# Peptides against a protein of PDB entry 6O8C, part 174

Target 1, 262 residues: chain A of PDB entry 6O8C
Amino acid sequence: VGLRYEKISLPKIHPRYDLDGDASMAKAVTGVVCYACRTASTLLLYQELMRKGVRWLVELVKDDYNETVHKKTEVVITLDFCIRNIEKTVKVYEKLMKVNLEAAELGEISDIHTKLLRLSSSQGTIESSLQDISSRLSPGGLLADTWAHQEGTHPRDRNVEKLQVLLNCITEIYYQFKKDKAERRLAYNEEQIHKFDKQKLYYHATKAMSHFSEECVRKYEAFKDKSEEWMRKMLHLRKQLLSLTNQCFDIEEEVSKYQDYT

## One batch from the design tools (peptide; made by RFdiffusion4, then SolubleMPNN)

Design b2_p25_4_s3 (from b2_p25_4, 10 letters changed)
Fold by OpenDDE base, seed 3:
Structure b2_p25_4_s3 (fold): chain B 262 residues (1-262), chain A 25 residues (1-25)
Amino acid sequence: as target 1 above (262 residues)
Amino acid sequence: SSEEELEKLEKELEEKKKELEKALK
């Protein structure tokens, strides 16, 4: 997980009328909210990229699953064929044994038959495992990617745009405070306007920070946690598929040893 | 709410501003 962001807080706002102090405060507030906007955008981008990655990984794992199923099917066919051939051979030797011929060879073939049947039984376990994996990958399964569409922030939420609007309001007040500072002294009416604008600035700033915290950061963290958990499970699943594939290869190799008798 | 109070204050300020502007003319 690569996205690090710094904790931000609003500067202390003094209630006292001070043109220099108010301009400085407004500048600082503008900076903080600007950072929030940028951070919100970055967090959104990360989530969108992760969603794409999730979709890609799902398809990859589905492909791996299909390949494993294919290999398993191949082995089953081969194994069944070998079993059928050995059974025919056993029948022939049993007939010969009735006339007291070739008893030792019959024992060897019977042992092979028993081994093949054991291998066949293991296929049932592999099949069951594959079915379990399939169920987990299916819609509504434990590894479904529905969370990626539900959790976190989305472009449709317009969080960045909402924050930008608030930032614009704050910035406008900041620029006015710069002008006020340059005047050094304001008339009574202008002073009162300045005081009201200061209150507006505080209101917009607090609204922005609350929105950032509750609608951006919190949801992002939830998404991040869910994605990490899901990713670990998917990677584990992929390892399970590989294990099953290897088991199929092992069975195939074992069967190949007995093909001379078929 | 703080927003309502702010709006009320803004209206009052605007009225005072108008009064002062009339007095200065």
Scores: peptide ipSAE 0.020, ipTM 0.509, DockQ to the pose 0.157; fails the geometry check
Fold by OpenDDE base, seed 2:
Structure b2_p25_4_s3 (fold): chain B 262 residues (1-262), chain A 25 residues (1-25)
Amino acid sequence: as target 1 above (262 residues)
Amino acid sequence: SSEEELEKLEKELEEKKKELEKALK
């Protein structure tokens, strides 16, 4: 359903001064944070695409709703017309009976009238269901897409840029450690700088990983979960609309059987 | 490796993008 990524962790940073080890460690840290940056970017892009998909689906479902409403309205008009015609016919036959003329068909017509009235009553249930769906799709409804704009990560958060800044700092230290390694031995002052840079590396790395985990991954996962839930509900709603449409067709078919009497 | 996983993720994203683009047409 969602994108899969590797759970990343920082390598162990040893406090001991070791030019070879420190260079190797710095390289590994650089790699991990680089992966975090790229992953964060990918996760952001995924969410942006999903937001577009959500908007598209909302419009699609609204179109389905409008079509269903149109069909329902058509059936109501047809049914009402049929009922009125049958009622006129009933009145004519009742008058004929008053003058002692045989109206053998009166009973049948009256039964049809009763059936049509029942069908008309069922339209009320369909209308109620459509109103419920409309309310759910409304801006303040249960199926509103406002969550898509609130949940997850956004370009405005600048998470990738923040991580990139930290990565740049880490990379700079890594390059220095690579040079230090090449020297094999550092002067006292250079050694002290190396030790301080190692502390800075740790600081930047931990900050990057914390930011990645808390502001990127966690929010992404929340967005993903919410999107899946919302999508399921929307698909179910589409099925409901289809069901209502089919009910309208069924009623129309039933009415068509009696049109010969009108 | 992290690189392999990233490549996989990028491929998945590309496929999702294609699917969405088709749906939006």
Scores: peptide ipSAE 0.015, ipTM 0.430, DockQ to the pose 0.013
Fold by OpenDDE base, seed 5:
Structure b2_p25_4_s3 (fold): chain B 262 residues (1-262), chain A 25 residues (1-25)
Amino acid sequence: as target 1 above (262 residues)
Amino acid sequence: SSEEELEKLEKELEEKKKELEKALK
């Protein structure tokens, strides 16, 4: 579940010159853009935290993978050793059978040999699964974390700082409009300046909201969606890896039962 | 131990999300 934020919109800006209305409007705009700045900062922080988590999880899963591969290799060596020993035993008993000796034991050993060969065959499936996992975790694979560096917003984008600059401009105009309101009536030149400042306010506000929506919110949402999808896949992969590990342990345990016959 | 570490990370992330959500409201 991602961070919930409220969709913000600029208040309606009336074209009519009204000192009271313009001051109130400017106050509202300042509030909205201020909220955008804070929200952008929060969204950035969330993404940076998630990136750290992603990197940590990737390394964890890679370590688990390496351990599983090591365990699999150990099991293969053990299994091959057992198979070779059983095969030697089978050959001895086959020779004895030609002399009508030890017929009962040969059947049991032959069954063990068959079971071991079956277990050996299953190793191929485990190997294939491990190769698949490796390919998915590799650079350019389906579970590569390159998206975390590409998607979303980054501190280097300086989005919060850019918004803050615009907020400062807006706030300055707001304070002037408060003063204008206090004067109750402006001279012609001051009135014209007020009108121009109102246009500037609109320009800065629209620029801020556009930047917030396109460069902060949209990119955050893309990052959020991608991270959720990736995390789900990674967790599933980890479960698969654990399953493979357990299979290796099960095979090792089964092989250990037959070591007394070697 | 790796499972426990993952659970800890998930918990920390959830706690941080809650904190950020509270700060946003």
Scores: peptide ipSAE 0.009, ipTM 0.398, DockQ to the pose 0.012
Fold by OpenDDE base, seed 1:
Structure b2_p25_4_s3 (fold): chain B 262 residues (1-262), chain A 25 residues (1-25)
Amino acid sequence: as target 1 above (262 residues)
Amino acid sequence: SSEEELEKLEKELEEKKKELEKALK
């Protein structure tokens, strides 16, 4: 589950010259953009942590795969050995049957042989499944982690720093507006400067919020969605590997029942 | 106030961040 955040918006900026209102507005804008900076940082951290998690999970699943392959290989060797031994036994009993008419014993051994061959056939299905999993995990496969370094935001984007620069500009204007408010009335020239600064504040604020929304939030959401989907698929794949491993154990157990005949 | 709401949201995000960090360690 990704980080939850509340959508924030800038307060309404009234065109009317009002020292009290402008100071209050500037304070609110500063707060909003400050929150955006902190949120952007948190969202970035989340993504970086998730990327680490993705890499970790990939390695874990690869290990699981290798373990399953190893187990499958062991079972194949054991099964093949057992089949060969049973086949030798069948041949011996066939010869004995010609001499001693031991039909019942031969029948039992032949049945075991048939069962072992059936188990051997199931190995092909397991192998096919493992190959499919390998294909999905391979570079360019459906479960490749290339999205993790492509999607979302990265430290190199410097989004937090960019927002911080804008916040600094906004904060400076806010402090000036606090001073202006304290003066209660400004001279004509100072009033004009105040009006221009208000326009600058609006410009910086809108730029900050646009950047936050488009370059931070939107990309984060895209990353989050992809990560959740990918994670679900990876977990499912792990379950598949476990199932295949269990099938190998089941076959091994079944083969062990017939070892006394070999 | 809007400021208080922002502070609450920041705290919530920070807590979630900590939880995530703990879960990934």
Scores: peptide ipSAE 0.010, ipTM 0.459, DockQ to the pose 0.015; fails the geometry check

Design b2_p25_4_s4 (from b2_p25_4, 9 letters changed)
Fold by OpenDDE base, seed 1:
Structure b2_p25_4_s4 (fold): chain B 262 residues (1-262), chain A 25 residues (1-25)
Amino acid sequence: as target 1 above (262 residues)
Amino acid sequence: SSEEELKKLEEELKEKEEELKKALE
């Protein structure tokens, strides 16, 4: 589950000159943009942590893969050795059968040989599955982590800093509007300055919110969605590896039953 | 003085708009 945040929007900015209303509006805008700054920072942190997690998981799964491959290799060696020994035994019994008619014993050994060959065939399927997993984990594969450094927001984007600059501008105007409100009435020139500042505030606020929405939130959501999908697939892959490992153990156990005949 | 201040603010706003535009790209 990704980071949750509150949806925010700018208050309505009325064109009417109103010292009380403008001060209140400016305060509200300051609060909204301030929240945007904090949220952007939090979203960035989340993504950075997730990137670390992604890298960690990739290494973990690679280790799991290598372990599975190792186990598979061991089983193959053991199985092949057992098959060779059984084949030698079969040859001996065939010779003996020609001399003393030991048909029952030969039949048993032949059955074991057949079973071992069947187990050997299953190794091919395991190998194919491992190759598929390897291809998926490889660079350019379906489970590559290239998305993690491409999607979302990054510290280098300086989104928080950009928003902070805009917030500073807005805050400055807000404080001026507080002063203006305290004056109750402004002279004509001061009134014109106030009106101009209001336009400036609107400009900064809209820029801040647009930047927040488009460059922070949207990209975060995209990152979140991709990360969740990728994570699910990676966990499934780990389960597949575990299954393959268990299959190797099962084969090894079965082979061990026939070691007394070799 | 207020008129002069207003004029200065207009100029500053124009400059800041350009700066912000570049910064937000």
Scores: peptide ipSAE 0.016, ipTM 0.482, DockQ to the pose 0.067
Fold by OpenDDE base, seed 2:
Structure b2_p25_4_s4 (fold): chain B 262 residues (1-262), chain A 25 residues (1-25)
Amino acid sequence: as target 1 above (262 residues)
Amino acid sequence: SSEEELKKLEEELKEKEEELKKALE
């Protein structure tokens, strides 16, 4: 799950003045920081796509919830109607019994009434479960998607741009070192500049790698972990909704068996 | 002269440092 990337590290920078070695080192550093820039961009893109996916999933689950609520409401209405009809029938039969008519059917109807009342009670449990789900999906709830806006890296952080600036500085020094290498020997002043640039290269490279690790990779990993956890919970919630829907269908089927008595 | 080149490079460096500072703020 998530994007795979290679852990990168800077090559060892030797303090010794060596035109060939310095050029090679600078090239390697440039490559590493370039990779960091590309990786940071990719990680950012991934997170942005995931945020869109999260929003989409939230809407999907809300739709599922609404459908389940609708089905539950339908079943409640049907069940209540059936109960009322059975109760009327019971009253009629009770009156008939007072006139010495056969009461064998009254027992059966009373049993049906009792069963329907039990089914009605189970609807209360379903309602409670739906309310719980609603609360979890609500703003500020346990399954709110606010984390997606807070965790990770964002375009506004300008991490890629910051890294690119550092890369540009490093690349410039690399090109100079390549020229220095071609000269084979530098004048005193040029040599001093070279040494100074090498220090700058180290500074920029270190800053780039620190920024990449702390502001890009770490935050990305936190986002990834949070997203995985949230996704698991959301999928579980969808299963719960499906279960509740199925329970409603089961109740509806049971009620249909008694409709002939109403 | 080499001294003039050095001064030019120092100025360029200062400019780039300022740019970097702004970019990293």
Scores: peptide ipSAE 0.018, ipTM 0.458, DockQ to the pose 0.037; fails the geometry check
Fold by OpenDDE base, seed 5:
Structure b2_p25_4_s4 (fold): chain B 262 residues (1-262), chain A 25 residues (1-25)
Amino acid sequence: as target 1 above (262 residues)
Amino acid sequence: SSEEELKKLEEELKEKEEELKKALE
């Protein structure tokens, strides 16, 4: 879920000298750039919060992975122990069969041995899957969180502060234009200053909007898209890990049924 | 504690989203 923001644009700036129109225009520009500043701040906050969440989730998944590996190891040890015991039993019964003793029990034990070996074979698949997950979670893996540090905007970029400086310049001109409007008519020199200030206003406004669009919005959107993709993959990985855990439990349960024969 | 931190972050995010929504209306 990403933050919804309104796409903003500067009002049309007319080249004609008009004290009333220029004051109104300056007011509108001030409003737009002010909104850009607030939006940039909100977008930055969102990204910082998401980065914290990403780090948290990575650690959580790593912990889950370690627990699963531990469980898998436990099952392997148990299974190997059962296999060894059954193999000993099989050897004993094979010797007894040579002496024409009870064959009925040998068949059952042999079947159990076969089943255990099959379960042991499945452990290889689980191991391979765990290795894959480990590789994906590794620093250079597909699910590495390095993107979170690279993508998007950061406090160190000082984008909000830069926009605020431009906003201050714009606001100053706006207030002057309000005063000019109140005068109704300006002397020649003041009129020329007004015209130059209008050009400065345009310059600051365009710079602010360019910075907002290119350095704030664009980077935010890239971060958002990357985070959504990464999150989806991480959730899927967690499901895979859970599946592997359940498989280990299932194998353990199955092995427990045969412990009475050991 | 990590889970609690995540919940706090989610709440903060939700609050900011609501504020932004109100500001846009």
Scores: peptide ipSAE 0.010, ipTM 0.427, DockQ to the pose 0.014
Fold by OpenDDE base, seed 3:
Structure b2_p25_4_s4 (fold): chain B 262 residues (1-262), chain A 25 residues (1-25)
Amino acid sequence: as target 1 above (262 residues)
Amino acid sequence: SSEEELKKLEEELKEKEEELKKALE
């Protein structure tokens, strides 16, 4: 995960009336909250992209699962067919043995039969493993993707828009403070308005930063952690599927050695 | 709370604005 963002904090706000200082402070606050807005947007975008990726990966793994199941089924059919044929042959040779013929060949065929039965037993283990994987991928399973819809921030939360509204309010005050600075001195009433606006600016700024921290950053971090954990598990699952597929191929290869007797 | 303080300041400012308005009439 490559998204890095810098920790931001509000500048110190001095209570003293100072037109130059207040303008500078307001500029700094505007910058900080602007950064928060942009960061919130970026974090949201990341999460939305990850959600798409999660959906894609789920489908991919389901396809892999289905392919593995198909291969397993194929091997089972082939193996069962081979076993049935060998059993028929065993019966024939047993009849011949009753008249004291071909005892050595019967032993060889019986050994093959035993080997095939062992291979057949391994199919049960593979089936059980596949069932386990299926259960994990199923709705409500350990690898369900429901978390992706629940965790983190969403466009419907309107976090970026909310922050933008606050930023607009702050920016308006900043521009007024620039004008105030240009006047060099304010009349008493205008001075009082300036002081009041300074308090408003602080209020909006603190609200913005709190919202950013609690509703954007915190939820993002939770989403990130969950996604990383889930991704690791999914990749491991895919490796398990590959292993099962390889086991099926191994069995198929072994069975092919005995097809001459069927 | 900060909100209460802001409301108080707003009220004070309103009073001052009214006084100023009367003085300018």
Scores: peptide ipSAE 0.019, ipTM 0.502, DockQ to the pose 0.153

Design b2_p25_5_s1 (from b2_p25_5, 12 letters changed)
Fold by OpenDDE base, seed 5:
Structure b2_p25_5_s1 (fold): chain B 262 residues (1-262), chain A 25 residues (1-25)
Amino acid sequence: as target 1 above (262 residues)
Amino acid sequence: SFEEEYKEIQEFLKKENIDFEEPKL
């Protein structure tokens, strides 16, 4: 589950010159953009942590895969050895039957051989499944982690710094508007400056909100969605690996029952 | 420059269809 953040919007800006209203508006704008800066920073941090987690999980799953492959290989060797031994035994009993010797155990040995061959056939399915998993984990595969480097926001984008610059400009205007309010009435020139500063405030605020929405929030949401999807797939893959491992153990256990006959 | 900034902001406001009281500088 990704980080929750509140949807923010700029306060309504009144077009009229009003020292009290403009100071209050500027305060509110400063608060909103400040929240955007903090949120952008938090979202960035979350993504960086998630990228680390993704890399860690990839390595973990690769290790699990290699372990499963190793186990599968051991089972194949054991199974093949057992099959070869049983086949030799079958041939001996078949020869005994041809000379009218009692071979009451031939049927049992033959049944074991059949069972072992079935187990061997199942190894083909396991191999195919492992190959599929390998392909998915390989570069360019469905579970490649390239998306984690491409999607979302990165420190190099300097989004937080860009927002902070805009916030600084906005904050400066807010402090001026607070002073202007305290004067109760401005001279003509100061009034014109105030009006222009209000335009600047709106400009910077809009730019900040657009940047926050388009470059921070949108990209974060895309990263979040991809990360959730990828995580589900990775967890499923881990379950598949576990299943394959268990199948190998089951086969090994079954083969061990027949080793007494070899 | 101040003139460039002023022009940029005025163009922005025009695009956004925002009618602030125009400063008479």
Scores: peptide ipSAE 0.483, ipTM 0.944, DockQ to the pose 0.957
Fold by OpenDDE base, seed 1:
Structure b2_p25_5_s1 (fold): chain B 262 residues (1-262), chain A 25 residues (1-25)
Amino acid sequence: as target 1 above (262 residues)
Amino acid sequence: SFEEEYKEIQEFLKKENIDFEEPKL
């Protein structure tokens, strides 16, 4: 998961005054920085969409959790009811046994009681697991989505706009260099302006590339890595919830076998 | 200002060790 983008680099800039070379270089620089702007925009969009997806997944997992808790609660109630009924039955048969009756039946009911108590103990383990999951999903927990707001690039950073400003400056110089090339030879003053514009071009281009790499790409990659890790953990947690739900169903099924004895 | 821009760019170029032909403005 993630957007693929091409690695970009500035063309080699020759230090010497060359109208043809400078125009070609300026064209290439303009293209590179233009690509950076578009890429930055795409990366930003991706992150915004991912943030929405993260929020959605959090809510989905919370719903799964609540469903599991509900099922667990239902099973606990049923199990407790069954245990109470069996305990009453045990007491009745114990009284009968004191008068030398129904010893074999008492043994069977006592065994059922023991099994139900074991199931009740296992339900306690499920509760503990649910509490652990709840803690992980809670604010500040290991599966908190706070990273999604902190990592990566945001519209408020105005990275695309900043790059666009630099691109505009670069593009202006490029068009001037096209004109200069068409003149074939510049007067002394125009030549000096051209030389300075070349320096400005390099300055703006370097600034653009640095900004793109450090503020757009690097932050995006960090966001992507964290998102992938978090996503894997969330999916694993969903599997854990499913497992706990299945355990509740298993307990419910076992309890149902003993309801005929109550 | 032009002078400030010029100075900033020259300082940058110096830092980057780029030897462009100097404009004589």
Scores: peptide ipSAE 0.483, ipTM 0.944, DockQ to the pose 0.961
Fold by OpenDDE base, seed 2:
Structure b2_p25_5_s1 (fold): chain B 262 residues (1-262), chain A 25 residues (1-25)
Amino acid sequence: as target 1 above (262 residues)
Amino acid sequence: SFEEEYKEIQEFLKKENIDFEEPKL
């Protein structure tokens, strides 16, 4: 779940010279751009935190993978040892049967051997699954975290600083317009300056809003969408690893039942 | 410079199709 923010827009700007209207407009613009600066900062922070979380989760899943591989290896060794011992026992009983000894025990041991071989075949499936998981986690794999470094906004982009510069310019004009309003009437030269400052205000405000929308919000939304998709896949993979681990434990338990016959 | 800034802003306003009262400095 990503951060929610309000959609912002610039107030309507009247083209005519109006000291009262211009001061009010400038105040509103200042507020909007100020909100954009704060929002951009918050969105950036969120993404940085998410990147840390992504890295953490990758390491966690890698650890889970390694533990599963270790457990699988242990079970394979135990299972192979058990199979070899049962096979030796089968050979001995086959030899004894030729000298008219009871065949009933041979049947039981042969059945155990068959069961163990089935368990051994399941290990091949587990191995294949682990290999698939490893490939997905590898560099260039489907679950690689390279997107986290590419998508979204970064501190190096200096988006907040750029917006702050524009905000400073806008704020300065706002304070001047507040003074102009207090004068009620400006001299000719001051009026011309005011008109130009109004144009500057609009220019800076538009630039700020465009930058906010295109370089902050849009990129953030893209990052958010990718992160959500990736996170779902990672969580699913982690469940798969847990399932494989449980399968290894189940096999180990089954093997332990037959160790008394070896 | 002031002239460069003025020109840039005027070009911008033209692109945005906004007709502000022109400052006569």
Scores: peptide ipSAE 0.482, ipTM 0.944, DockQ to the pose 0.961
Fold by OpenDDE base, seed 4:
Structure b2_p25_5_s1 (fold): chain B 262 residues (1-262), chain A 25 residues (1-25)
Amino acid sequence: as target 1 above (262 residues)
Amino acid sequence: SFEEEYKEIQEFLKKENIDFEEPKL
């Protein structure tokens, strides 16, 4: 998962004045920084798309949670009602036993009551699990999406634009060096300008590469790693919610078997 | 300014320990 990009490095820059070499070097530098700009843009786009996906998934999981809570609530109501009815029935039978009625039916009802109480206890465990999930999804929880706003690169950082400015400067020098190469020999003043432009090229190129590596790539990798971890946890949480929902259905089904005794 | 740019670049090159042929403008 994630975008693959090639590790890039600047070509070796020779300090010696060489019109042919300098033009070739400048071309290579331009290519590298151009790739950095495009890569930075792609990495930014990926992160923005991932942020949208994160927000979407959060809402989806919240909906799943609410549905599970709703189902749990229904089961609790049904179960409590059934327990109350069975308890009333038990009391009636206890009174009837005092008048020499069949003890076998009371035993069965008492066993049902015990089973229902166990189911009620199980429902408490489900409630605890839902509360845990809620805490994890809540602001400041372990599955909060605040990292998506903090990690990585953002359009507001203007990293692509900053790199583009540097690329423009580098490209301008490259075109000049191409012209200089075509002249074969430069006058003294033009030679001095060329030498200074070479320094400028190196300066801008180094700045571009540092910015790319430190502000684009490094932050992207951190974002990617965090997003992958978070995504795995969220998917696992959805499975947990499904499991809890199924448990609620199972309890409801079991309770339905005893409704005829009430 | 040109002078400021020149100084900044020279300081950078010095920091990077890069010895380019010095332009005499």
Scores: peptide ipSAE 0.483, ipTM 0.944, DockQ to the pose 0.948

